Peptides against a protein of PDB entry 8PQO. Designs and how they scored, part 91

Target 1, 252 residues: chain A of PDB entry 8PQO
Amino acid sequence: VLLKEYRVILPVSVDEYQVGQLYSVAEASKNETGGGEGVEVLVNEPYEKDGEKGQYTHKIYHLQSKVPTFVRMLAPEGALNIHEKAWNAYPYCRTVITNEYMKEDFLIKIETWHKPDLGTQENVHKLEPEAWKHVEAVYIDIADRSQVLSKDYKAEEDPAKFKSIKTGRGPLGPNWKQELVNQKDCPYMCAYKLVTVKFKWWGLQNKVENFIHKQERRLFTNFHRQLFCWLDKWVDLTMDDIRRMEEETKRQ

## One batch from the design tools (peptide; made by RFdiffusion4, then SolubleMPNN)

Design b1_p16_6_s4 (from b1_p16_6, 7 letters changed)
Fold by OpenDDE base, seed 1:
Structure b1_p16_6_s4 (fold): chain B 252 residues (1-252), chain A 16 residues (1-16)
Amino acid sequence: as target 1 above (252 residues)
Amino acid sequence: MPVTMEQAFLVASLAL
């Protein structure tokens, strides 16, 4: 098991981020075709648990059509079915990814708290002390180009170059987080993303767990760079606007 | 249908 808490600091409010995230997800989804055929939605309902209220979704991703025929033929039963259970109670979110074949030997869990701070809270997910000792805190700096793969880099998605016309935020210099503390009019938040990866196959555990973390980090980095650089596109949108965009995306 | 970044990534990854 490999646990890392990714802390992504952004010069947006928690409330703004809710809109920005949904917009950016919707925008990304528009650019993607063919992913929906293999997705089965089993459950989509409101939930209430321990004072947490939100939307629960259970989806199955059927990968049979996404792998070569020979892989499909050789794959054990359930090996190509990925279950995603998500509890969306913004500003809290939890996603649990499992596989029918691997059962308890495979787990990806992503738990996110969005807090109006600069990533200074320790153990925001309230882990047991012994478990928390094993969590590596990883700060993602969206302005740091060195954290971006060259193949992923786009100048129009560079927070170090972007200036929001609507909000005046940016560009984000090397010390932007420190400077933000002195800017009373600029909101800020941190997304605390606790990622738990479990892959219990002998000889492959560390390799796969590290690989998954690498991919998650890459995703978080790129997504939040986009989210910030798209600020002027979403900052004035309402939740109703977002819902319309999502509906339009579903029709394509 | 994706609501979160994580869900969007899964959809994206499966669309490749």
Scores: peptide ipSAE 0.190, ipTM 0.822, DockQ to the pose 0.143
Fold by OpenDDE base, seed 3:
Structure b1_p16_6_s4 (fold): chain B 252 residues (1-252), chain A 16 residues (1-16)
Amino acid sequence: as target 1 above (252 residues)
Amino acid sequence: MPVTMEQAFLVASLAL
């Protein structure tokens, strides 16, 4: 099991981020083809638990059409089905990914708290002390180009170059996080993303777990760079606007 | 379809 808490600091408020995330997810997904094929939605309903109120979703991703024929023919039952359970209760979110065949030997869990701070809270997910001591805190700086793979880099998605016309935020210089403290009119938040990866196959555990974390970090970095650089596109939208756009997308 | 960035990533990964 490999645990890391990714802390992504952004010059937006927690309330703004809710809109920005939903918008950016929609935008980033527009060019993805075939991603919806083989997706089965088992559950999509509101939930309330321990004061947490949100939307629960259970999806199955059937990968039979995504693998070569010989793999499909040889794959054990359930090996090509991935389950995603998600609890969306912003500002808290949890996603659990499992596989029918691997059962308890495979888990990806992503738990996120969005807080109006600069990533200074310790153990925001309230882990037991013994578990918390094994968590590596990883700070993602969206302005740091060195954290971006060359193949992922786009100038139009570079926070160090972007200037928001609507808000005046950006460009983000090397010390932008420290400067936020002095900018009373600029809101800020941190997304605390606790990522738990378990892959219990002998000889492959560390390799796969580290690989998954590398991909998650890459995702978080690129996504939040986009989110910030698209600020002028979404900052004036309301949650009602987003909901309307989602409804329109569902009808297409 | 995807609501969060994590879900979007999973969908994108499956599209490859």
Scores: peptide ipSAE 0.183, ipTM 0.820, DockQ to the pose 0.154
Fold by OpenDDE base, seed 2:
Structure b1_p16_6_s4 (fold): chain B 252 residues (1-252), chain A 16 residues (1-16)
Amino acid sequence: as target 1 above (252 residues)
Amino acid sequence: MPVTMEQAFLVASLAL
């Protein structure tokens, strides 16, 4: 098991982020080819549990059509079905990814708290001390180009170059986080993303767990760079606007 | 379909 808490600081408010995330997810999804193919939605319903109120989703990703025929033929039963259970109760979110074949030997869990701070809270997910001591805190700096793979880099998605016309935020210089503390008029937040990865397979555990974390970090980095650089596209939108956009997209 | 970036990533990864 490999645990890391990714802390993403953003010059946006928690309320703004809710809109920005939904917008950016929708936009990113439009840019992906074949999105949604092989996805079965089993459950999509509101839930209320222990004071947490949100939307629960259970999806199955069927990979049979997405792998070569020889892989499909050799794959054990259930190996090509990925289950995603998600509890979306912003500002708290939890996603659990499992596989039918691997059962307890495979887990990706992503738990996120969005807080109006600069990533200074310790153990925001309230882990047991024994578990927390094994968590590596990883700060993602969206302005740091060195954290971006060359193949992922786009100038139009570079926070160090972007300036929001609507808000005046940006560009983000090397010391933007320190400067942000002194800017009373600029909101800020941190997304605390606790990622738990378990892959129990002899000889491959560390390799796969580290690989998954690498992919998650890459995702978080690129996504939040986009979210910030798209600020002018979503900052004036309301949650109702987003819902309308989602409904319109579903009808196409 | 995806609501969170995690879900979007999973979908995107499967589309590659």
Scores: peptide ipSAE 0.180, ipTM 0.818, DockQ to the pose 0.156
Fold by OpenDDE base, seed 5:
Structure b1_p16_6_s4 (fold): chain B 252 residues (1-252), chain A 16 residues (1-16)
Amino acid sequence: as target 1 above (252 residues)
Amino acid sequence: MPVTMEQAFLVASLAL
């Protein structure tokens, strides 16, 4: 098991981020074709548990059509079915990814708190001390180009170059986080993403767990760079606007 | 269809 807490600081408010995330997810997903094939939605309903109130989804991703024939032929039953369970209770979110074949030997869990701070809270997810001491805190700086793979870099998605016309935020210089504390008119938040990866196969555990973390980090970095650079596209939208956009997308 | 960035990641990964 490998645990890391990714802390993504953004010059947006927690309330703004709710809109921005939904918008950015929608935009990022538009370019992905074939991703919806083989997706089965088992559950999509409101939930309330232990004071947490939100939307619960359970989806199955059937990968049979997405793998080579020889893999499909050799794959054990259930090996090509991925389950995604998500609890969306913004500003809290939890996603659990499992596989029918691997059962308890495979887990990706992502738990996120969105807080109006600069990533200074320790153990925001309230882990036991023994567990918390094994968590690596990883700060993602969306303005740091060195954290971006060359193949992922786009100038139009570079926070160090972007200037929001609507808000005046950006560009983000090397010391933007330190300077933000002194800027009364600029809101800020941190997304605390606790990522738990378990891949319990002898000889491959470390390799796979590290690989998944690398991919998650890459995703978080690129996504939040986009989110910020798309600020002018979503900052004036309301949650109702987002809902309408989603409904329109479903009708097409 | 994806609601969160985590869900978007899964969809994107499956599209590869």
Scores: peptide ipSAE 0.190, ipTM 0.822, DockQ to the pose 0.155

Design b1_p16_7_s1 (from b1_p16_7, 9 letters changed)
Fold by OpenDDE base, seed 2:
Structure b1_p16_7_s1 (fold): chain B 252 residues (1-252), chain A 16 residues (1-16)
Amino acid sequence: as target 1 above (252 residues)
Amino acid sequence: GIPLSKLFPVLLEVIF
């Protein structure tokens, strides 16, 4: 098991982020050719449990069409079916990813707290001390180009170049986080993403767990760069606007 | 949520 807490600081408020996240997810999904192919939504319902109120989703990702033919032919039954269970109770979110074949030997859990701070809280997910000492804190700097793979880099998604017309935020220089503290009118938040990866397979555990973390980090980095650079597209939207957009997308 | 589905094809290429 490999745990890392990714801390993504953004020059947006927690309330703004809720809109921006939903917008950016929708846009990212549209930009992905075939992104919705092979996704089965089993459950999508409101839930309330232990004071947590939100939306519960259960999706199955059927990856048979997403892998090479040789992988499809060699894959055991159920190995290409990924279950995603998500509890979205913003500002808290939890996603649990499992696989039918690997059962308890595979787990990706992503727990996110969105806080109006600069990533300074320790153990925001309230892990036991023994567990917390094994968590690596990883700061993602959306302005740091060195954290972006060349193949993922787009100038229009570079926070170091982007300036929001609507808000005046950006571009984000090398010391933007330190400067943000002095900018009383600019909101900020941190997404604390505790990622738990378990891949119990003899000889492959560390390799695969580290690989998954590398990909998650890449995903979080690119996504939040997009979210910020798309600020002018979503900052004036309301949650009702987002809901309408989601409904329109479902009808397409 | 973030389109985590993109991770799986790459992961499968590593495993298989």
Scores: peptide ipSAE 0.029, ipTM 0.724, DockQ to the pose 0.500
Fold by OpenDDE base, seed 4:
Structure b1_p16_7_s1 (fold): chain B 252 residues (1-252), chain A 16 residues (1-16)
Amino acid sequence: as target 1 above (252 residues)
Amino acid sequence: GIPLSKLFPVLLEVIF
């Protein structure tokens, strides 16, 4: 098991982020090759548990059409079905990813707290002290081009170049986080993403767990760069606007 | 044959 807490600081408010996240997820999903093909939504319902109220979703990603033929032919039954269970109780979110074939030997858990701070809180997920000692804190700087793979880099998604017309935010220079503290009118937040990865196969555990973390970090970096650079597209939207857009997309 | 253990990282790369 490998745990890391990714801290993503953004020059947006917690309330703004709720809209921006939903918009950016929808937009990113549209841009993915193959669209929503192979995604089965089993459950999408409100939940209430332990004082947490939110939306619960259970999706299955059927990867049979998305993998090479030789992989499909060699894959055991259930190996290409990924289950995603998500509890969205913003500003808290939890996602659990499992695989039918791997069962208890594979787990990706992503727990996120969105806080109106600069990533200064320790153990925001309230882990036991012994567990917290094993968590690496990783800061993601959305303005740092060196954290972006060349194949993922787009100039239109570069926070160091983007200037929001609607808000006046950006571009984000090398010291943008320090400057943000002095800008009383600019909101800020941190997404604390505790990622738990378990891959219990002898000889491959560390390799695969580290690989998954590398992919998650890449995903978080790219996503939040997009979210910020799309600020002018979503900052004036309401949650009702987002819901309407999602409904319109489902009808197409 | 190629064990699933070698293929799974590729599958994850497709997802992420």
Scores: peptide ipSAE 0.029, ipTM 0.666, DockQ to the pose 0.081
Fold by OpenDDE base, seed 3:
Structure b1_p16_7_s1 (fold): chain B 252 residues (1-252), chain A 16 residues (1-16)
Amino acid sequence: as target 1 above (252 residues)
Amino acid sequence: GIPLSKLFPVLLEVIF
């Protein structure tokens, strides 16, 4: 098991981020080839648990059409089905990813707290001290080009070049986080993403767990760069606007 | 959370 807490600081408020995240997810999904193919929604309902209120979703991602024919023919039953269970109670979110074949030997868990701070809180997910000492804290700087793979880099998604016309935020220079503290009118937040990866196959555990973390970090980096650079597209939208857009997308 | 659809390429790289 490998745990890392990714801390993503953004020059947006927690309330703004709720809109921006939903918009950016929808927009980024349009750019992915086959984004809706092989996705089965089993559950999509409100939940209440221990004072937490939110939306629960259970989706199955069928990968049979995404792999070569010979892999599909040789794969054990359930090996190409990925289950995603998500509890979205913004500003808290939890996602659990499992595989039917691997059962308890495979787990990706992503727990996120969105806080109006600069990533300074320790153990925001309230882990036991013994567990917390094994968590690596990883800061993602959306303005740092060195954290972006060359193949992922787009100038229109570079926070170091983008300036929001509507808000005046950006471009983000090398010391933007320090400068943000002095800018009383600019909101800020941190997304604390605790990622738990378990791949319990002897000889492959470390390789796969590290690989998944590398990919999660890449995903978080690119997504939040997009989110910020799309600020002018979503900052004036309300949650009702987002809900309407989602409903319209479901009808197409 | 970020939908798993964005993780598909990542998952495929793990499988292959």
Scores: peptide ipSAE 0.029, ipTM 0.723, DockQ to the pose 0.592
Fold by OpenDDE base, seed 1:
Structure b1_p16_7_s1 (fold): chain B 252 residues (1-252), chain A 16 residues (1-16)
Amino acid sequence: as target 1 above (252 residues)
Amino acid sequence: GIPLSKLFPVLLEVIF
């Protein structure tokens, strides 16, 4: 088991981020050809548990059409079916990813707290001390080009070049986080993403767990660069506007 | 949520 807490600081409020995240997910999904293909929604309902209220979603990703033919032919039954269970109680979110074939030997859990701070809280997910001491804290700086792979880099998604017309935020220079503390009119937040990866196969555990973390970090970096650079597209949208966009995406 | 689905085909190529 490998645990890392990714801390993503953004010059947006917690309330703004709720809209921006949903917009950016919808926009990213449009850019993916066949983005809805092979996704089955089993459950989509409100839930209430231990004072937490939100939306529960259970999806199955059928990957048979997304892998080469030889992989599909050699894959055991259930190996290409990924279950995603998500509890969205913003500003808290939890996602649990499992596989039918690997059962308890495979787990990806992503727990996110969105807080109106600069990533200064320790153990925001309230782990036991023995578990917390094994968590690596990883800061993602959306303005740091060195954290972006050359193949992922786009100039229109570079926070170091972007200037928001509607809010006046950006561009983000090398010391933008320190400067933000002195800008009383600019909101800020941190997304604390605790990622738990379990891959219990002898000889492959460390390799696969590290690989998954590398991909998650890459995903979080690129997504939040997009979210910030798309600020002028979503900052004036309402939740009703977002719902309409999601419905339009489902029909394509 | 963030479209994590793209991670899985790559993982399967490593396993299989």
Scores: peptide ipSAE 0.028, ipTM 0.716, DockQ to the pose 0.504

Design b1_p16_7_s2 (from b1_p16_7, 7 letters changed)
Fold by OpenDDE base, seed 2:
Structure b1_p16_7_s2 (fold): chain B 252 residues (1-252), chain A 16 residues (1-16)
Amino acid sequence: as target 1 above (252 residues)
Amino acid sequence: GIPLSKLFPVILEAIF
């Protein structure tokens, strides 16, 4: 098991982020080749548990069409079906990813707290001390180009170049986080993303767990760069606007 | 959430 807490600081408020996240997820999904192909939604319902109120989703990702033929031929039955269970109780979110074939030997859990701070809280997910001491805190700086793979880099998604016309935020210089503390009129938040990865295959555990973390970090980095650079597209939207957009997308 | 589906093909290619 490999645990890392990714801390993504953004020059947006927790309330703004809720809109921006939903917008950016929708936009990113549209930009993906093949879109929602192979996604089956089993459950999408409100839930209330232990004072947590939100939306519960259970999706199956059928990856048979998303992998090369040789992978399909070699994959055991159920290995290409990924279950995603998500509890969205913003500002808290939890996602659990499992696989039918691997069962208990595979887990990706992503627990996110969105806090109006600069990533300074320790153990925001309230892990046991013994577990917390094994968690690596990883700061993602959306302005740091060195954290972006060349193949992922787009100038229009570079926070170090982007200037929001609507808010005046950006571009984000090398010391933007320190400068943000002095800008009392600019909101900020941190997404604390505790990622738990378990992959129990003999001889492959460390390799695969580290690989998954590397990909998750890449995904978080690119996504939040997009979210910030798309600020002018979503900052004036309301949650009702987002809901309408989601409904329209479901009808297409 | 973030489109995590993009990760799975890459992960599978690394395993198989």
Scores: peptide ipSAE 0.031, ipTM 0.727, DockQ to the pose 0.535
Fold by OpenDDE base, seed 3:
Structure b1_p16_7_s2 (fold): chain B 252 residues (1-252), chain A 16 residues (1-16)
Amino acid sequence: as target 1 above (252 residues)
Amino acid sequence: GIPLSKLFPVILEAIF
């Protein structure tokens, strides 16, 4: 098991982020999945548990058409079906990813708190001290080009070049986080993303767990660079606007 | 949440 807490600081408010995240997810999904091919939604309903209320979703990702032919031919039954269970109670979110074939031997859990700070809180997910001491804190700087793979880099998604016309935010220089403290009019937040990865195959555990974390970090980095650079597209939208957009997408 | 579907084919290709 490998745990890391990714801390993503953004020059947006927690309330703004709720809109921006949903917009950016929709946009990114359109670009990467071709409109949700191979996704089966089993459950999408409100929930309330232990004072937490939000939306629960259970999706199955059928990956048979998304992997190379040789993988499809060699994969055991159920190996290409990924289950995603998500509890979205913004500003808290939890996602649990499992696989039908691997069962208890595979887990990706992503727990996120969105806080109006600069990533300064320790153990925001309230782990036991013994567990917390094994968590690596990883800061993601969306303005740092060195954290982006060359193949992922796009100039139109570079926070160091982007200037928001609607808000005046950006471009983000090397010391943008320190400068935020002196800019009373610019909101900020941190997404604290605790990622738990379990891959219990002998001889492959460390390799796969580290690989998954590397890919998660890559995903978080690229996504939040996009989210910021798309600020002018979503900052004036309301949650009602987002809900309407989601409903319209479902009808297509 | 973030669209994680793009991650899975890469992971599976590395395993199989």
Scores: peptide ipSAE 0.030, ipTM 0.722, DockQ to the pose 0.564
Fold by OpenDDE base, seed 4:
Structure b1_p16_7_s2 (fold): chain B 252 residues (1-252), chain A 16 residues (1-16)
Amino acid sequence: as target 1 above (252 residues)
Amino acid sequence: GIPLSKLFPVILEAIF
């Protein structure tokens, strides 16, 4: 098991982020060719548990058509079915990813708290002290180009070049986080993303767990760079606007 | 960005 807490600081409010996240997820999904193929939505309903109110989703990703032929031929039954269970109670979210074949031997859990701070809270997910000792804290700087793979880099998604016309935020210079503290009119937040990865196969555990973390970090970095650079597209939208856009997309 | 849906095929390709 490998645990890391990714801390993503953004020059947006927690309330703004809720809109921006939904917009950016929808936009990223549209940009993916064949993104809807092989996704089965089993459950999409409101939930209430332990005072937490939110939306619960259970999706199955059928990967049979999305993997190379040799993988499909060698994959055991159920190995290409990925289950995603998500509890979205913003500002808290939890996602659990499992596989039918690997069962308890495979787990990706992503727990996110969105807080109006600069990533200064320790153990925001309230782990036991012994468990917290094993968590690596990883800061993601959306303005740091060195954290972006060359193949993922786009100038229009570079926070160091982007300036919001609507808000005046950006571009984000090398010291943008320190400068943000002195800008009373600029909101900020941190997304604390605790990622738990378990891949219990002898000889492959560490390799695969580290690989998954590397990919998750890449995903979080690119996503939040997009979210910020798309600020002018979503900052004036309401949650009702987002819901309408989602409904319109479902009709297509 | 890479959606979660695209992550899984890459992981499986690395395993298998």
Scores: peptide ipSAE 0.029, ipTM 0.704, DockQ to the pose 0.400
Fold by OpenDDE base, seed 1:
Structure b1_p16_7_s2 (fold): chain B 252 residues (1-252), chain A 16 residues (1-16)
Amino acid sequence: as target 1 above (252 residues)
Amino acid sequence: GIPLSKLFPVILEAIF
């Protein structure tokens, strides 16, 4: 089991991020050719548990069409079916990813708190001390070009070059986080993303767990760079606007 | 939360 807490600091408010996240997910999904193919939605309902209120979703990703033919032919039954269970109670979210074939030997859990701070809270997910001591805190800096793979880099998605016309935010210089403290009119937040990866196959656990974390970090970095650089596209939208856009997309 | 579901194909493209 490998645990890392990714802390993503953004020059947006927690309330703004709720809109920006939904917009950016929708936009990123449109840019992926064949995105959503093989996705089965089993459950999509409101939930209430232990004072947490939100939306629960259970989806199955059928990966048979997404892998090479030889992999599909050799894969054990259930090996290409991924289950995603998500509890969205913004500003808290939890996602649990499992596989039918690997059962208890495979888990990806992502728990996110969105807080109006600069990533200074320790153990925001309230882990036991014994568990918390094994968590690596990883700061993602969306302005740091060195954290972006060359193949993923786009100039139009570079926070160090982007200037928001609507808000005046950006570009983000090397010391933008320190400067933000002195800018009383600029909101900020941190997404605390606790990622738990379990892959119990002997001899492969460390390699696969580290690989999955590398991919998650890459995803979080690229996504939040996009979210910030798309600020002028979503900052004036309401949650009702987002809901309308989602319904229009479902009808197409 | 980010529906990893919509982003998961991106992860798969990185693997395959």
Scores: peptide ipSAE 0.032, ipTM 0.735, DockQ to the pose 0.334; fails the geometry check

